# Peptides against a protein of PDB entry 2MBZ: the designs that were tried, part 15

Target 1, 143 residues: chain A of PDB entry 2MBZ
Amino acid sequence: GINLTPEEKFEVFGDFDPDQYEEEVRERWGNTDAYRQSKEKTASYTKEDWQRIQDEADELTRRFVALMDAGEPADSEGAMDAAEDHRQGIARNHYDCGYEMHTCLGEMYVSDERFTRNIDAAKPGLAAYMRDAILANAVRHTP

## One batch from the design tools (peptide; made by RFdiffusion4, then SolubleMPNN)

Design b1_p10_3_s3 (from b1_p10_3, 7 letters changed)
Fold by OpenDDE base, seed 4:
Structure b1_p10_3_s3 (fold): chain B 143 residues (1-143), chain A 10 residues (1-10)
Amino acid sequence: as target 1 above (143 residues)
Amino acid sequence: MLLGLAALLF
């Protein structure tokens, strides 16, 4: 879990409160290997670790927005590479994230209105663009 | 900010 003080949580996540979702996450995924791995890894994370993870996520968001602004399709090399970096970031920081898992996450970004609203706060349609880039990236790596 | 948060929701 996130072992930060309320002040540190605010410094890292701003107005986003991850604690409000803890019960739902546990109910939906508490019996999965991904949940266990995430809980084990994050238990040792410092404020600096969480800040690094947020900085990486912000940079990736900026990359996707820049690709959309440039008119690059979601199946472009640039968009698929950004999706790959996203997948690898999840794998490093949270849990083993194969291409199938990553596509499931992409579908959640467009099927759960809470994710869609939060992602599209950076740019309208970003959630759908990311889903499509994630899918395209998975396809190019499927044997 | 948003992508890291999405990963935390798992």
Scores: peptide ipSAE 0.052, ipTM 0.746, DockQ to the pose 0.535; fails the geometry check
Fold by OpenDDE base, seed 2:
Structure b1_p10_3_s3 (fold): chain B 143 residues (1-143), chain A 10 residues (1-10)
Amino acid sequence: as target 1 above (143 residues)
Amino acid sequence: MLLGLAALLF
């Protein structure tokens, strides 16, 4: 799990408790290289590291929302660049995230209602917009 | 918050 005190977890994640999902994540993904890499990286993370990761995620969320509000299509350069930054953020902070993996994540955002609900809390339809931007970004980087 | 949560579930 995340090596933070309950107080530190609340400061970083608010009312969200990531520990409630640890068992499900382990059951679903525990045999994957991504899970191993994530556990290895996050084992050393401080409160400041987690706060940075949250800040980066919030910034990306704001960028996607702004693109949607501007009426930019999900296959616009701006939306694909935001998707690329998201992919790279996952790669830096958690596990190697190629375009295929990223596309799978994007599909999960719309197929798992828990993700959809959480993402769409920022703006209705954001999960679908992100999925489409992720797919478009993958396509533009596939020879 | 939201994108970070998605990453934490992997």
Scores: peptide ipSAE 0.051, ipTM 0.745, DockQ to the pose 0.539; fails the geometry check
Fold by OpenDDE base, seed 3:
Structure b1_p10_3_s3 (fold): chain B 143 residues (1-143), chain A 10 residues (1-10)
Amino acid sequence: as target 1 above (143 residues)
Amino acid sequence: MLLGLAALLF
């Protein structure tokens, strides 16, 4: 769980309140290995760790937006590499994230309107672009 | 998977 004060949570996440999702996350995924691994890893995270994770996410967002603005297709090397960095970031910070798991996450970004709205706040259509880049990255690593 | 924690990744 996120062991931060309300003030620290606001400093790291701004107006986003992660606590509003805690019960739903536990109900939907509490019995999964991904949930267990994430709880184990994040139990020791400091404010600085959470800030680093947010900074990494923001950088990836900027990178995807820049690719979209340049007109690069989601199956470009640049977009697939950004998707790979995203997958590896999840694996490092939260839980083991193979290409199949990452593809499932990409589909969630476009099928759950809460994710879509949050991602598309940076640029309209970003959630779909990320999903497509994630799919392309998974395909290039499938024999 | 993990709506609350995955939501922190963007």
Scores: peptide ipSAE 0.049, ipTM 0.740, DockQ to the pose 0.199
Fold by OpenDDE base, seed 1:
Structure b1_p10_3_s3 (fold): chain B 143 residues (1-143), chain A 10 residues (1-10)
Amino acid sequence: as target 1 above (143 residues)
Amino acid sequence: MLLGLAALLF
């Protein structure tokens, strides 16, 4: 889990409590390599590490929103590059994230309403835009 | 918002 005090969690994540999902995550993914890797990496994370990860995620969110506001299609170079940076961010901070794994995450962003609601809080339709950009990015890297 | 945490949680 996230080894932060309740105060530190609030400072980093605001009203979002990641602990409320820990059991569901363990039930769904606890036997996967991704879960193991994530637990191993995050066990050493400080408040500053989590803040950095949050800042990186917020920057990517702003980048996707800016692309949408500019009318750039989800299969544009800019959108696919943002999707690639997202994939690499997951790989650095959490677990090995190949293109197949990333497309599964993208599909989850639109199929689970909890993800959709949370992502679309930044801009309506952002979850779908990200999913499509993730898919396009995977296609351009698939032989 | 929390795209990295979404990746952790699901």
Scores: peptide ipSAE 0.051, ipTM 0.746, DockQ to the pose 0.491

Design b1_p10_3_s4 (from b1_p10_3, 6 letters changed)
Fold by OpenDDE base, seed 5:
Structure b1_p10_3_s4 (fold): chain B 143 residues (1-143), chain A 10 residues (1-10)
Amino acid sequence: as target 1 above (143 residues)
Amino acid sequence: MLLALSALLF
């Protein structure tokens, strides 16, 4: 769970309440290494850490939107680099995220409507674009 | 938002 006061949580995430998903997350993934690693790392996170993570995610969102607006394909160098930065961001801040794990996350972004809706709030079709960029990035790093 | 969502549902 996120160890922030309600006020700090609102300052970082606005009206989005991550705690509403905590029970489902624990039920689905509580026995995974990714869950354990995420809980261990985030247990020490301050408001400033969460704000940094949010700012990094917002920057990546802006980059993907700009690529889409430019008509760049999801397998462009720019889109794959944004996908790599996303993967690295997960690895630094949450849990070990290899290319296989990252592609699974990308598929979740389009298969779970809750993810799709939240991602596509920035731009319709962004979830699918990110999934495709994640897949392309994984392919270019597969020997 | 994206990293937080991915970390929250996984």
Scores: peptide ipSAE 0.046, ipTM 0.741, DockQ to the pose 0.574
Fold by OpenDDE base, seed 2:
Structure b1_p10_3_s4 (fold): chain B 143 residues (1-143), chain A 10 residues (1-10)
Amino acid sequence: as target 1 above (143 residues)
Amino acid sequence: MLLALSALLF
């Protein structure tokens, strides 16, 4: 899990408590390499590491919102580049994230209402836009 | 906050 004090968790994640999902994540993914890698990496993360990851995620969210506001399609170069940065961010901070894995995540963003609600809090339809950008990005990198 | 959470939940 996240090795932060309750105070540090609040400082980084606000009212969001990641620990509430620990058991579900373990039950669903505990036997995967992705889970193992994530646990291994995050075990060493400091408060500053978590804050950096949060800041990167927030910046990426702002980029997607800006693309939507500009009317850029999800298969635009800008949207696909934002999706690529998202994929690479997951790979750096959590677990190996190939294009297939990334498309599965994108589909989860629209099929699990918890993800949809959280993502769309930034802008309605953002989850669907991200899913489509992720798919488009995967296609452009698949021969 | 949103994208980091998605990565943590797989």
Scores: peptide ipSAE 0.049, ipTM 0.745, DockQ to the pose 0.514; fails the geometry check
Fold by OpenDDE base, seed 3:
Structure b1_p10_3_s4 (fold): chain B 143 residues (1-143), chain A 10 residues (1-10)
Amino acid sequence: as target 1 above (143 residues)
Amino acid sequence: MLLALSALLF
């Protein structure tokens, strides 16, 4: 869970309130290993840890946007490498994220309008581009 | 925001 004051949460996440989703998250995934691992890791996170994680996510977003602006396909090496860094970021900061789990997350980015709207705020179609890059990255690592 | 949401929702 996010153990920050209201002021600290605003400083890290701005107008986004993660608490509004906590009950839904617990209801949907509270019995999963991923949820348990995430709770265990994040229990010790400081404001600085959350800020670092946010900065890493913003950098990845900028990287994907730059690839789209350059006209690079989602199955390019650059896009797949950005997807791999995204997967590794989840694994490091939250829970074990294999390629199958990562593809499920990518599909959620386009099937849940809340994710799509949030991702596409950086660039229209970014959620679909990320999903496709995640799928391509999973394929290149499947024997 | 994306990593936090993905980490929170999954």
Scores: peptide ipSAE 0.046, ipTM 0.742, DockQ to the pose 0.586; fails the geometry check
Fold by OpenDDE base, seed 1:
Structure b1_p10_3_s4 (fold): chain B 143 residues (1-143), chain A 10 residues (1-10)
Amino acid sequence: as target 1 above (143 residues)
Amino acid sequence: MLLALSALLF
């Protein structure tokens, strides 16, 4: 879990309070290996670790937005590479994220309004673009 | 924020 003071949480996540979702996450995923791995990894994270993870996520967001602004399709090499970096970022920082898991996350980004709203805050339609890039990236790595 | 959301909400 996130072991930060309220002030440190605000500095890293702004107005987003991850604690408000802890119970739902535990109810939905508490018995999964992904949840266990995430809890084990994040238990040692400092404010600086969370800030680094946030910075990496923001950079990826900027890359996807730039691709959309350039009119690049979601199945372009650049969009699929950004999706791959996103998958690897989850794998490094949280839990093992294979292509199947990643596609499930992509579908969640468009099916859960909370994700859609937060993602599309950077650019309208970004959640759908990311989902499509994630799917395309999974396809190029699947026989 | 995307990675944090992905990690927290699955």
Scores: peptide ipSAE 0.046, ipTM 0.744, DockQ to the pose 0.556

Design b1_p10_4_s1 (from b1_p10_4, 7 letters changed)
Fold by OpenDDE base, seed 1:
Structure b1_p10_4_s1 (fold): chain B 143 residues (1-143), chain A 10 residues (1-10)
Amino acid sequence: as target 1 above (143 residues)
Amino acid sequence: MILALAVLLS
């Protein structure tokens, strides 16, 4: 449901083709509030909006990689803060993302090899690191 | 890329 031309999509996402997942996403999540919210929000997104979202994602990726390179544990303040920013980014741009939802996403990052492969392209083990940081962040924000 | 993946496959 991204209303960009093929050229614009390539400029923003590069070799990643979001259209190839549209049917699967609809089948898996089409009846969820998250799907509805995402469709409603993104319907008005311009190329510049998507580019900003990608820039935010890239910045977050660099931040997690830097934490890993520094040897910071996934339950460090820095890693948990990065996880929180990740959650808030999803909430701002796509759909309401509570801590339970966020932990489910984290688990998907390590259980679905497609996510793992794409995330770990930045650094091997990044998906697992993010998952652990997401879990830790959820724990510190829930009773 | 991370956020895009979260949106599309989550």
Scores: peptide ipSAE 0.072, ipTM 0.775, DockQ to the pose 0.566
Fold by OpenDDE base, seed 3:
Structure b1_p10_4_s1 (fold): chain B 143 residues (1-143), chain A 10 residues (1-10)
Amino acid sequence: as target 1 above (143 residues)
Amino acid sequence: MILALAVLLS
């Protein structure tokens, strides 16, 4: 999967071990275009590439948390713009991500407890807030 | 947060 040494993986991902999910991901998505595209793109990624991706994710997390703390609705321009950046980040780094795909991912964030737990580690309710913002962003782009 | 790998897991 990820072409990093154990030490590099720890430096980038910390306590999260991506290897424990590799078989499940292949079983569930191995025959999809998204999986193929992701494997092709990430095959050349260096430690620095993975670190950049994590930094982008952390920045997005901070944006959403700030919006929540400010009391901004998930369908506000700010929240929808953050959701759009999230969608574009997926498209740039992993696989083509249209609005329909993005809404499916948003639903997964609240329906799979593993995702919910990991996301809400930053702030309780963040996964639901992201899902709502993702949905709102998709709606405004699908009149 | 490790969103990228979570996205891969999808």
Scores: peptide ipSAE 0.072, ipTM 0.773, DockQ to the pose 0.450; fails the geometry check
Fold by OpenDDE base, seed 2:
Structure b1_p10_4_s1 (fold): chain B 143 residues (1-143), chain A 10 residues (1-10)
Amino acid sequence: as target 1 above (143 residues)
Amino acid sequence: MILALAVLLS
């Protein structure tokens, strides 16, 4: 799990408790390289590291919302760039995330209502917008 | 927070 005190977890994640999903994540993904890499990387993370990750996520969320508000299509350069930054952020902080993996994540964002609900809390339709941007970004980076 | 949470649950 995340090596933070309950107080630190609250400071970083607020009312969200990632430990609630630890068992499910382990059962579903525990045998994957992604899970192994994530556990190895995050084992050394400090409160400041987690806060940085949250800040990066918040910034990307605002960026996608701004694109949607501006009427930019999900396959616009701006949206695809945001998707690329999202992919790179995952790769940097958690596990190797190629374009195929990223597209799988995008599909999960719209197929698992828990993800959809959490993402769309920022703006209705954000999960679908992200998925489409992720797909478009993957396409433009395929040879 | 939203994207980070999604990553953690992925």
Scores: peptide ipSAE 0.073, ipTM 0.775, DockQ to the pose 0.506; fails the geometry check
Fold by OpenDDE base, seed 4:
Structure b1_p10_4_s1 (fold): chain B 143 residues (1-143), chain A 10 residues (1-10)
Amino acid sequence: as target 1 above (143 residues)
Amino acid sequence: MILALAVLLS
């Protein structure tokens, strides 16, 4: 699990506790390289590291919501750039995330009702918007 | 927060 005290976890994540999902993540992805990489990287993370990751996640959430509110299409440069930043954030903080992996994640956001519900809590349709932006970003970067 | 969930569960 995340190597923080309960107090530190609350300060960083508030009511969201990532450790509640550890078993589910292990069952679904425990035999993947992504899982191993994530466990290895995050094992050394400090409170400051997790705070930075949380801040990045919150910022990207707000950014996507703002794009939707502004009526920007998911294949706009703004939306694709947000998707790219999302991909890069995953790559830096958790595991290697190429464009194929990223598109798979995007599809999961709309095909797994649990993800859809959690993402759309910020704004209805956000999961689908993110999926479309992720796909568009992958297409523009296809060799 | 929601992106943290999306990343951690994937």
Scores: peptide ipSAE 0.072, ipTM 0.771, DockQ to the pose 0.473

Design b1_p10_4_s2 (from b1_p10_4, 8 letters changed)
Fold by OpenDDE base, seed 2:
Structure b1_p10_4_s2 (fold): chain B 143 residues (1-143), chain A 10 residues (1-10)
Amino acid sequence: as target 1 above (143 residues)
Amino acid sequence: MILGLSGLLL
Protein backbone atom coordinates (compact mmCIF):
# COMPACT_ATOMS: atom_id res chain seq x y z
CA GLY B 1 0.00 0.00 0.00
CA ILE B 2 0.85 3.67 0.16
CA ASN B 3 3.55 4.20 2.75
CA LEU B 4 2.07 7.22 4.51
CA THR B 5 0.73 7.76 7.99
CA PRO B 6 -3.02 8.19 8.33
CA GLU B 7 -2.42 11.90 8.90
CA GLU B 8 -0.30 12.21 5.78
CA LYS B 9 -2.86 10.30 3.75
CA PHE B 10 -5.54 12.69 4.87
CA GLU B 11 -3.39 15.68 3.99
CA VAL B 12 -2.77 14.36 0.49
CA PHE B 13 -5.96 12.51 -0.43
CA GLY B 14 -8.52 13.97 1.93
CA ASP B 15 -11.46 11.66 2.45
CA PHE B 16 -10.34 9.38 -0.36
CA ASP B 17 -8.39 6.36 0.86
CA PRO B 18 -6.66 4.50 -1.97
CA ASP B 19 -5.86 1.61 0.36
CA GLN B 20 -9.55 0.75 0.52
CA TYR B 21 -9.21 -0.51 -3.02
CA GLU B 22 -5.88 -2.31 -2.65
CA GLU B 23 -7.33 -5.81 -2.69
CA GLU B 24 -9.63 -5.14 -5.62
CA VAL B 25 -6.83 -3.49 -7.58
CA ARG B 26 -4.62 -6.50 -6.95
CA GLU B 27 -7.37 -8.87 -8.03
CA ARG B 28 -8.09 -6.95 -11.22
CA TRP B 29 -4.61 -5.88 -12.24
CA GLY B 30 -2.17 -7.90 -10.15
CA ASN B 31 -1.01 -9.99 -13.10
CA THR B 32 -0.27 -7.03 -15.37
CA ASP B 33 3.04 -5.34 -16.06
CA ALA B 34 1.41 -2.03 -15.27
CA TYR B 35 0.60 -3.16 -11.75
CA ARG B 36 4.11 -4.46 -11.18
CA GLN B 37 5.71 -1.28 -12.45
CA SER B 38 3.41 0.89 -10.39
CA LYS B 39 4.11 -1.06 -7.21
CA GLU B 40 7.84 -0.85 -7.84
CA LYS B 41 7.81 2.89 -8.55
CA THR B 42 5.48 3.93 -5.78
CA ALA B 43 7.24 1.85 -3.14
CA SER B 44 9.74 4.67 -2.72
CA TYR B 45 7.29 7.55 -2.97
CA THR B 46 7.22 10.10 -0.19
CA LYS B 47 4.37 12.29 0.91
CA GLU B 48 5.77 14.96 -1.37
CA ASP B 49 5.69 12.59 -4.32
CA TRP B 50 2.06 11.70 -3.73
CA GLN B 51 1.16 15.34 -3.26
CA ARG B 52 2.80 16.15 -6.58
CA ILE B 53 0.83 13.39 -8.28
CA GLN B 54 -2.40 14.74 -6.80
CA ASP B 55 -1.53 18.27 -7.89
CA GLU B 56 -0.83 17.06 -11.42
CA ALA B 57 -4.12 15.20 -11.55
CA ASP B 58 -6.03 18.22 -10.28
CA GLU B 59 -4.35 20.47 -12.81
CA LEU B 60 -5.15 18.10 -15.64
CA THR B 61 -8.76 17.91 -14.53
CA ARG B 62 -9.05 21.69 -14.48
CA ARG B 63 -7.46 21.85 -17.90
CA PHE B 64 -9.96 19.44 -19.43
CA VAL B 65 -12.86 21.21 -17.75
CA ALA B 66 -11.64 24.52 -19.14
CA LEU B 67 -11.48 23.02 -22.62
CA MET B 68 -15.03 21.74 -22.32
CA ASP B 69 -16.26 25.08 -20.99
CA ALA B 70 -14.60 26.81 -23.92
CA GLY B 71 -16.46 24.50 -26.30
CA GLU B 72 -13.33 22.96 -27.75
CA PRO B 73 -14.00 19.56 -29.28
CA ALA B 74 -12.28 16.53 -27.79
CA ASP B 75 -10.26 16.14 -30.98
CA SER B 76 -9.00 19.71 -30.83
CA GLU B 77 -5.29 20.33 -30.54
CA GLY B 78 -5.78 21.57 -27.00
CA ALA B 79 -7.69 18.50 -25.90
CA MET B 80 -5.28 16.11 -27.59
CA ASP B 81 -2.34 17.90 -25.96
CA ALA B 82 -3.99 17.50 -22.58
CA ALA B 83 -4.47 13.81 -23.32
CA GLU B 84 -0.81 13.50 -24.26
CA ASP B 85 0.22 15.15 -21.01
CA HIS B 86 -2.02 12.69 -19.19
CA ARG B 87 -0.34 9.76 -20.93
CA GLN B 88 3.11 11.09 -20.12
CA GLY B 89 2.11 11.67 -16.52
CA ILE B 90 1.04 8.06 -16.18
CA ALA B 91 4.32 6.94 -17.72
CA ARG B 92 6.34 9.13 -15.37
CA ASN B 93 4.53 8.27 -12.17
CA HIS B 94 3.15 4.75 -12.56
CA TYR B 95 3.91 2.55 -15.56
CA ASP B 96 4.82 2.50 -19.22
CA CYS B 97 1.81 3.88 -21.01
CA GLY B 98 1.76 3.55 -24.77
CA TYR B 99 -1.07 4.81 -26.90
CA GLU B 100 -2.77 1.42 -26.91
CA MET B 101 -2.74 1.28 -23.13
CA HIS B 102 -3.93 4.85 -22.95
CA THR B 103 -6.91 4.17 -25.19
CA CYS B 104 -7.78 1.18 -23.02
CA LEU B 105 -7.74 3.43 -19.98
CA GLY B 106 -9.96 5.92 -21.77
CA GLU B 107 -12.48 3.19 -22.51
CA MET B 108 -12.40 2.11 -18.88
CA TYR B 109 -13.25 5.66 -17.81
CA VAL B 110 -16.59 5.39 -19.59
CA SER B 111 -17.30 1.68 -19.11
CA ASP B 112 -16.58 1.38 -15.38
CA GLU B 113 -19.24 3.38 -13.58
CA ARG B 114 -17.00 4.02 -10.59
CA PHE B 115 -14.42 5.73 -12.77
CA THR B 116 -17.10 7.63 -14.62
CA ARG B 117 -18.65 8.85 -11.40
CA ASN B 118 -15.34 9.90 -9.89
CA ILE B 119 -14.21 11.74 -13.01
CA ASP B 120 -17.56 13.35 -13.75
CA ALA B 121 -17.61 14.74 -10.23
CA ALA B 122 -15.60 17.61 -11.69
CA LYS B 123 -17.93 18.06 -14.66
CA PRO B 124 -20.64 15.87 -16.21
CA GLY B 125 -19.36 14.22 -19.35
CA LEU B 126 -15.70 14.73 -18.49
CA ALA B 127 -14.91 11.01 -18.64
CA ALA B 128 -16.34 10.76 -22.15
CA TYR B 129 -14.52 13.91 -23.19
CA MET B 130 -11.24 12.50 -21.87
CA ARG B 131 -11.84 9.19 -23.62
CA ASP B 132 -12.44 10.95 -26.91
CA ALA B 133 -9.38 13.16 -26.48
CA ILE B 134 -7.24 10.15 -25.58
CA LEU B 135 -8.40 8.33 -28.69
CA ALA B 136 -7.82 11.34 -30.92
CA ASN B 137 -4.34 11.82 -29.47
CA ALA B 138 -3.52 8.17 -30.05
CA VAL B 139 -4.69 8.37 -33.65
CA ARG B 140 -2.59 11.42 -34.45
CA HIS B 141 0.52 9.75 -32.99
CA THR B 142 0.01 6.43 -34.73
CA PRO B 143 1.96 6.22 -38.03
CA MET A 1 -8.65 13.43 -5.03
CA ILE A 2 -7.18 10.83 -7.34
CA LEU A 3 -9.80 10.50 -10.05
CA GLY A 4 -8.48 7.11 -11.02
CA LEU A 5 -6.50 8.69 -13.82
CA SER A 6 -3.69 6.20 -13.29
CA GLY A 7 -6.04 3.46 -14.44
CA LEU A 8 -5.18 1.31 -11.44
CA LEU A 9 -6.74 3.13 -8.52
CA LEU A 10 -10.41 3.96 -8.38
Scores: peptide ipSAE 0.103, ipTM 0.798, DockQ to the pose 0.390
Fold by OpenDDE base, seed 1:
Structure b1_p10_4_s2 (fold): chain B 143 residues (1-143), chain A 10 residues (1-10)
Amino acid sequence: as target 1 above (143 residues)
Amino acid sequence: MILGLSGLLL
């Protein structure tokens, strides 16, 4: 799991406890390269590292919400750029994330109600907007 | 949220 004390975990993630999903994550993804890479990379993460990752995620969320509030379509340059930054953030912090993988993640955001609920906590429809932006970004970067 | 970002936590 995440190498933080219970207090540190609360400070970074609040009421969200990633350890509650450890078994399911292992069952679902344990045989993937992404899982292996994530476990290896995050094993050395400090509280400050996790806080930075959370801050980056929050910033990205704010960007998408702002785009939605402005009425920008999910295939706008702004939305696709935010999706690209999202992909690169995953690659930097967790595992290699190509456009196919990213598109699969986007689909999960709308097909798994737990993801949908958690993402849409920031703004209703955000998960769908992100999925569409991710798809558009993948399309523009595909030969 | 870390959950939405990584995709591996669900």
Scores: peptide ipSAE 0.101, ipTM 0.799, DockQ to the pose 0.433
Fold by OpenDDE base, seed 4:
Structure b1_p10_4_s2 (fold): chain B 143 residues (1-143), chain A 10 residues (1-10)
Amino acid sequence: as target 1 above (143 residues)
Amino acid sequence: MILGLSGLLL
């Protein structure tokens, strides 16, 4: 789990408390390799590690929002590059994330209403935009 | 938003 004090958790995650989702995450993903890898990798994370990961996620969100605001298509080079950085961030920080896994995550963003609502809090339609960019990025990298 | 984007933690 996240080995931070309540104060540290608040400083890093604010009102988005990851502990509120622990049971649901275990029920949905507890038997997957991704879950195991994430638990093993994050067990050693410091407050500074979690802060860096949070900063990366926030920057990625801002980047996608900026692309949408600029009217860039989800299959543009800019959007696909943002999707690639998203994939690499997951792989680096949590679990092995190939293109198939990434497309599955993208589909979840639009098929699970909780994900859609949470993502679209930054900008309406962001989840769908990310899904489309993720798919386009996977297609261009398919051998 | 880490947990949302990682897909696993939500």
Scores: peptide ipSAE 0.104, ipTM 0.796, DockQ to the pose 0.432
Fold by OpenDDE base, seed 5:
Structure b1_p10_4_s2 (fold): chain B 143 residues (1-143), chain A 10 residues (1-10)
Amino acid sequence: as target 1 above (143 residues)
Amino acid sequence: MILGLSGLLL
């Protein structure tokens, strides 16, 4: 689990408790390399590390929302660059995230209603926009 | 939002 006190968890994640899903995550992903890498990497994370990760995610969300508000297509250079930053952020903070893995995550964002609701809390349709940007970014990086 | 960043939390 996340090695933070309840107070620290609240300061970083607010009402969202990632440990609430620990059992389900283990059931779904416990046999994957991504799960192993994430557990190994995050085991040493401090409150400051988690806050940085949260800040990065919030900034990325704001970027996507701004792109949507500007009417930029999900396959625009700006949207694809945001998707690339997302991919790199996952790779840096959690687990190896190639373009195929990233597209799988993007698809999950629209196929798992819990992800969709959580993401779309920032803006309706954001999950779909992110998925499309992720796919477009993967395509432009595939020979 | 950590759920938007990590696919392992659901």
Scores: peptide ipSAE 0.104, ipTM 0.801, DockQ to the pose 0.418

Design b1_p10_4_s3 (from b1_p10_4, 8 letters changed)
Fold by OpenDDE base, seed 4:
Structure b1_p10_4_s3 (fold): chain B 143 residues (1-143), chain A 10 residues (1-10)
Amino acid sequence: as target 1 above (143 residues)
Amino acid sequence: MILGLDVLLS
């Protein structure tokens, strides 16, 4: 699991409780390569590592919200670039994330109410916007 | 906003 004290977990994740989903994650994805890769990589992560990851996530959220506020389409270069950075971040920090995997994650954002609720807390419709941007980015990178 | 949920559920 995440090798942080309860205090450190609160400092990094705040009101979001990753432990809440540990059992479900293991049940649904425990036999996948992505799960094994993530567990292996994150096993050595320090508080500073997790904080950096959360900072990246926050920055990406702000970036997508700014794009939406500016009226940029989800298939704009700006939105697709943000989606690409999201994909690359997952690849660096957790598991190999190709474009097909990324589109699956995007679909999860809108099909799982828990994801939709958590993402849209930043801005209503953000989950759908991210899904569309992820899909557009995948299309432009698929020969 | 924290997006850790997406990578945790994969």
Scores: peptide ipSAE 0.082, ipTM 0.789, DockQ to the pose 0.529
Fold by OpenDDE base, seed 3:
Structure b1_p10_4_s3 (fold): chain B 143 residues (1-143), chain A 10 residues (1-10)
Amino acid sequence: as target 1 above (143 residues)
Amino acid sequence: MILGLDVLLS
């Protein structure tokens, strides 16, 4: 699990409590390569590492929101680049994330209400926008 | 938003 004190976890993740999902995550994904890779990478993460990851996520959220506010299509170069950065961030911090995996994650954002609710807290429709950008980015890299 | 743990959380 995340090796932080309750206070540190609150400082980094705020109202989101990743611990509430730990048992479910292990039961559902404990035998996958993604789970194994994530556990191996994050085992050494410090509070500063987790904060950096959260900062990257927040920046990406702001970037997508700005694109939406500007009326940029989800298949615009800007939106697809943001999706690519998202994919690379997952690969760097957690597990190998190819375009197939990334597309599956995008679909989860709109099909799992827990993710949709959490993502759309920043802006209504953000989860769908991200899904569309992720799909577009995958398509352009698999012509 | 927590990115990267996504496939694990759902």
Scores: peptide ipSAE 0.083, ipTM 0.786, DockQ to the pose 0.442
Fold by OpenDDE base, seed 1:
Structure b1_p10_4_s3 (fold): chain B 143 residues (1-143), chain A 10 residues (1-10)
Amino acid sequence: as target 1 above (143 residues)
Amino acid sequence: MILGLDVLLS
């Protein structure tokens, strides 16, 4: 799992502990390339690395919330650009993330109540907004 | 939430 002390984990992730899902993730995805890539990349991550990842996620969340507050549609250039940055962040930090994979993640955000609850903690409807933006971004990048 | 680990949680 994440090679941090309990204190370091709390400093970075607060009450959310990704390692609590380790067994479920392994059972569902343990034989996939994404899982292998993620394990290989994150094995060397320091507290500072995880903090950067969390900061990027927080910044992305703020961007989407700001777009929603401004009334920008999920298929606006701003929303699609945020979705693209999200996809690239996954690719950089975890595993190769093509547009099909990204749309699958977006769908999970609205179909798995655990994700919906966690995402919408920032703003109600954020998960659905992100899903729609992810889909729109995938469409514009797919011939 | 850490966005990107999401696929592994699906």
Scores: peptide ipSAE 0.080, ipTM 0.783, DockQ to the pose 0.437; fails the geometry check
Fold by OpenDDE base, seed 5:
Structure b1_p10_4_s3 (fold): chain B 143 residues (1-143), chain A 10 residues (1-10)
Amino acid sequence: as target 1 above (143 residues)
Amino acid sequence: MILGLDVLLS
C-alpha cells in the first residue's frame, strides 16, 4: 500500500483512502503490467510525491470543470490537451499509458459507478466529459 | 480524486 502514516494520508487524501481497495485491486489486477509498474514506482514515493500527484489531479479536475462551465466541447483543443496531460501524468507517476489504455480508463469512468460518483462529485457529468475528451485526444493522435 | 490509480480498481 501507500507508505504513509495515517496522519500523512489524511493530509494528502483527506477522507479518501486508496488502500481500502488494495485487496480487490490485487485480486483483479495483480498479474498485470500496470499493477507491477505502479507498485514499483510508488514504493519510493514520499508524502511530497503523493501531494504533488494529488495537486496535479485536483488541478486537472478544476481545468476540466472550467472547460465545461465555459461551454467548451469535450473535443476542443483545451479539453483534449487536458486529457493529454492526464495521460502523461499517469505514464510518469504510475504505469505506461498509451492512447488505447487511456481510452479504456475513460470508459471505466462512466461504466463503473464508483468512479462516476467520485468524479462527478466535482461536477455532474464530469466523468462523461473526461471520457469524451480522452477519446477525442486519442483520435487526434491516431492517424 | 487520484487520477491514474483507477485502472487498478476496474
Scores: peptide ipSAE 0.082, ipTM 0.784, DockQ to the pose 0.418

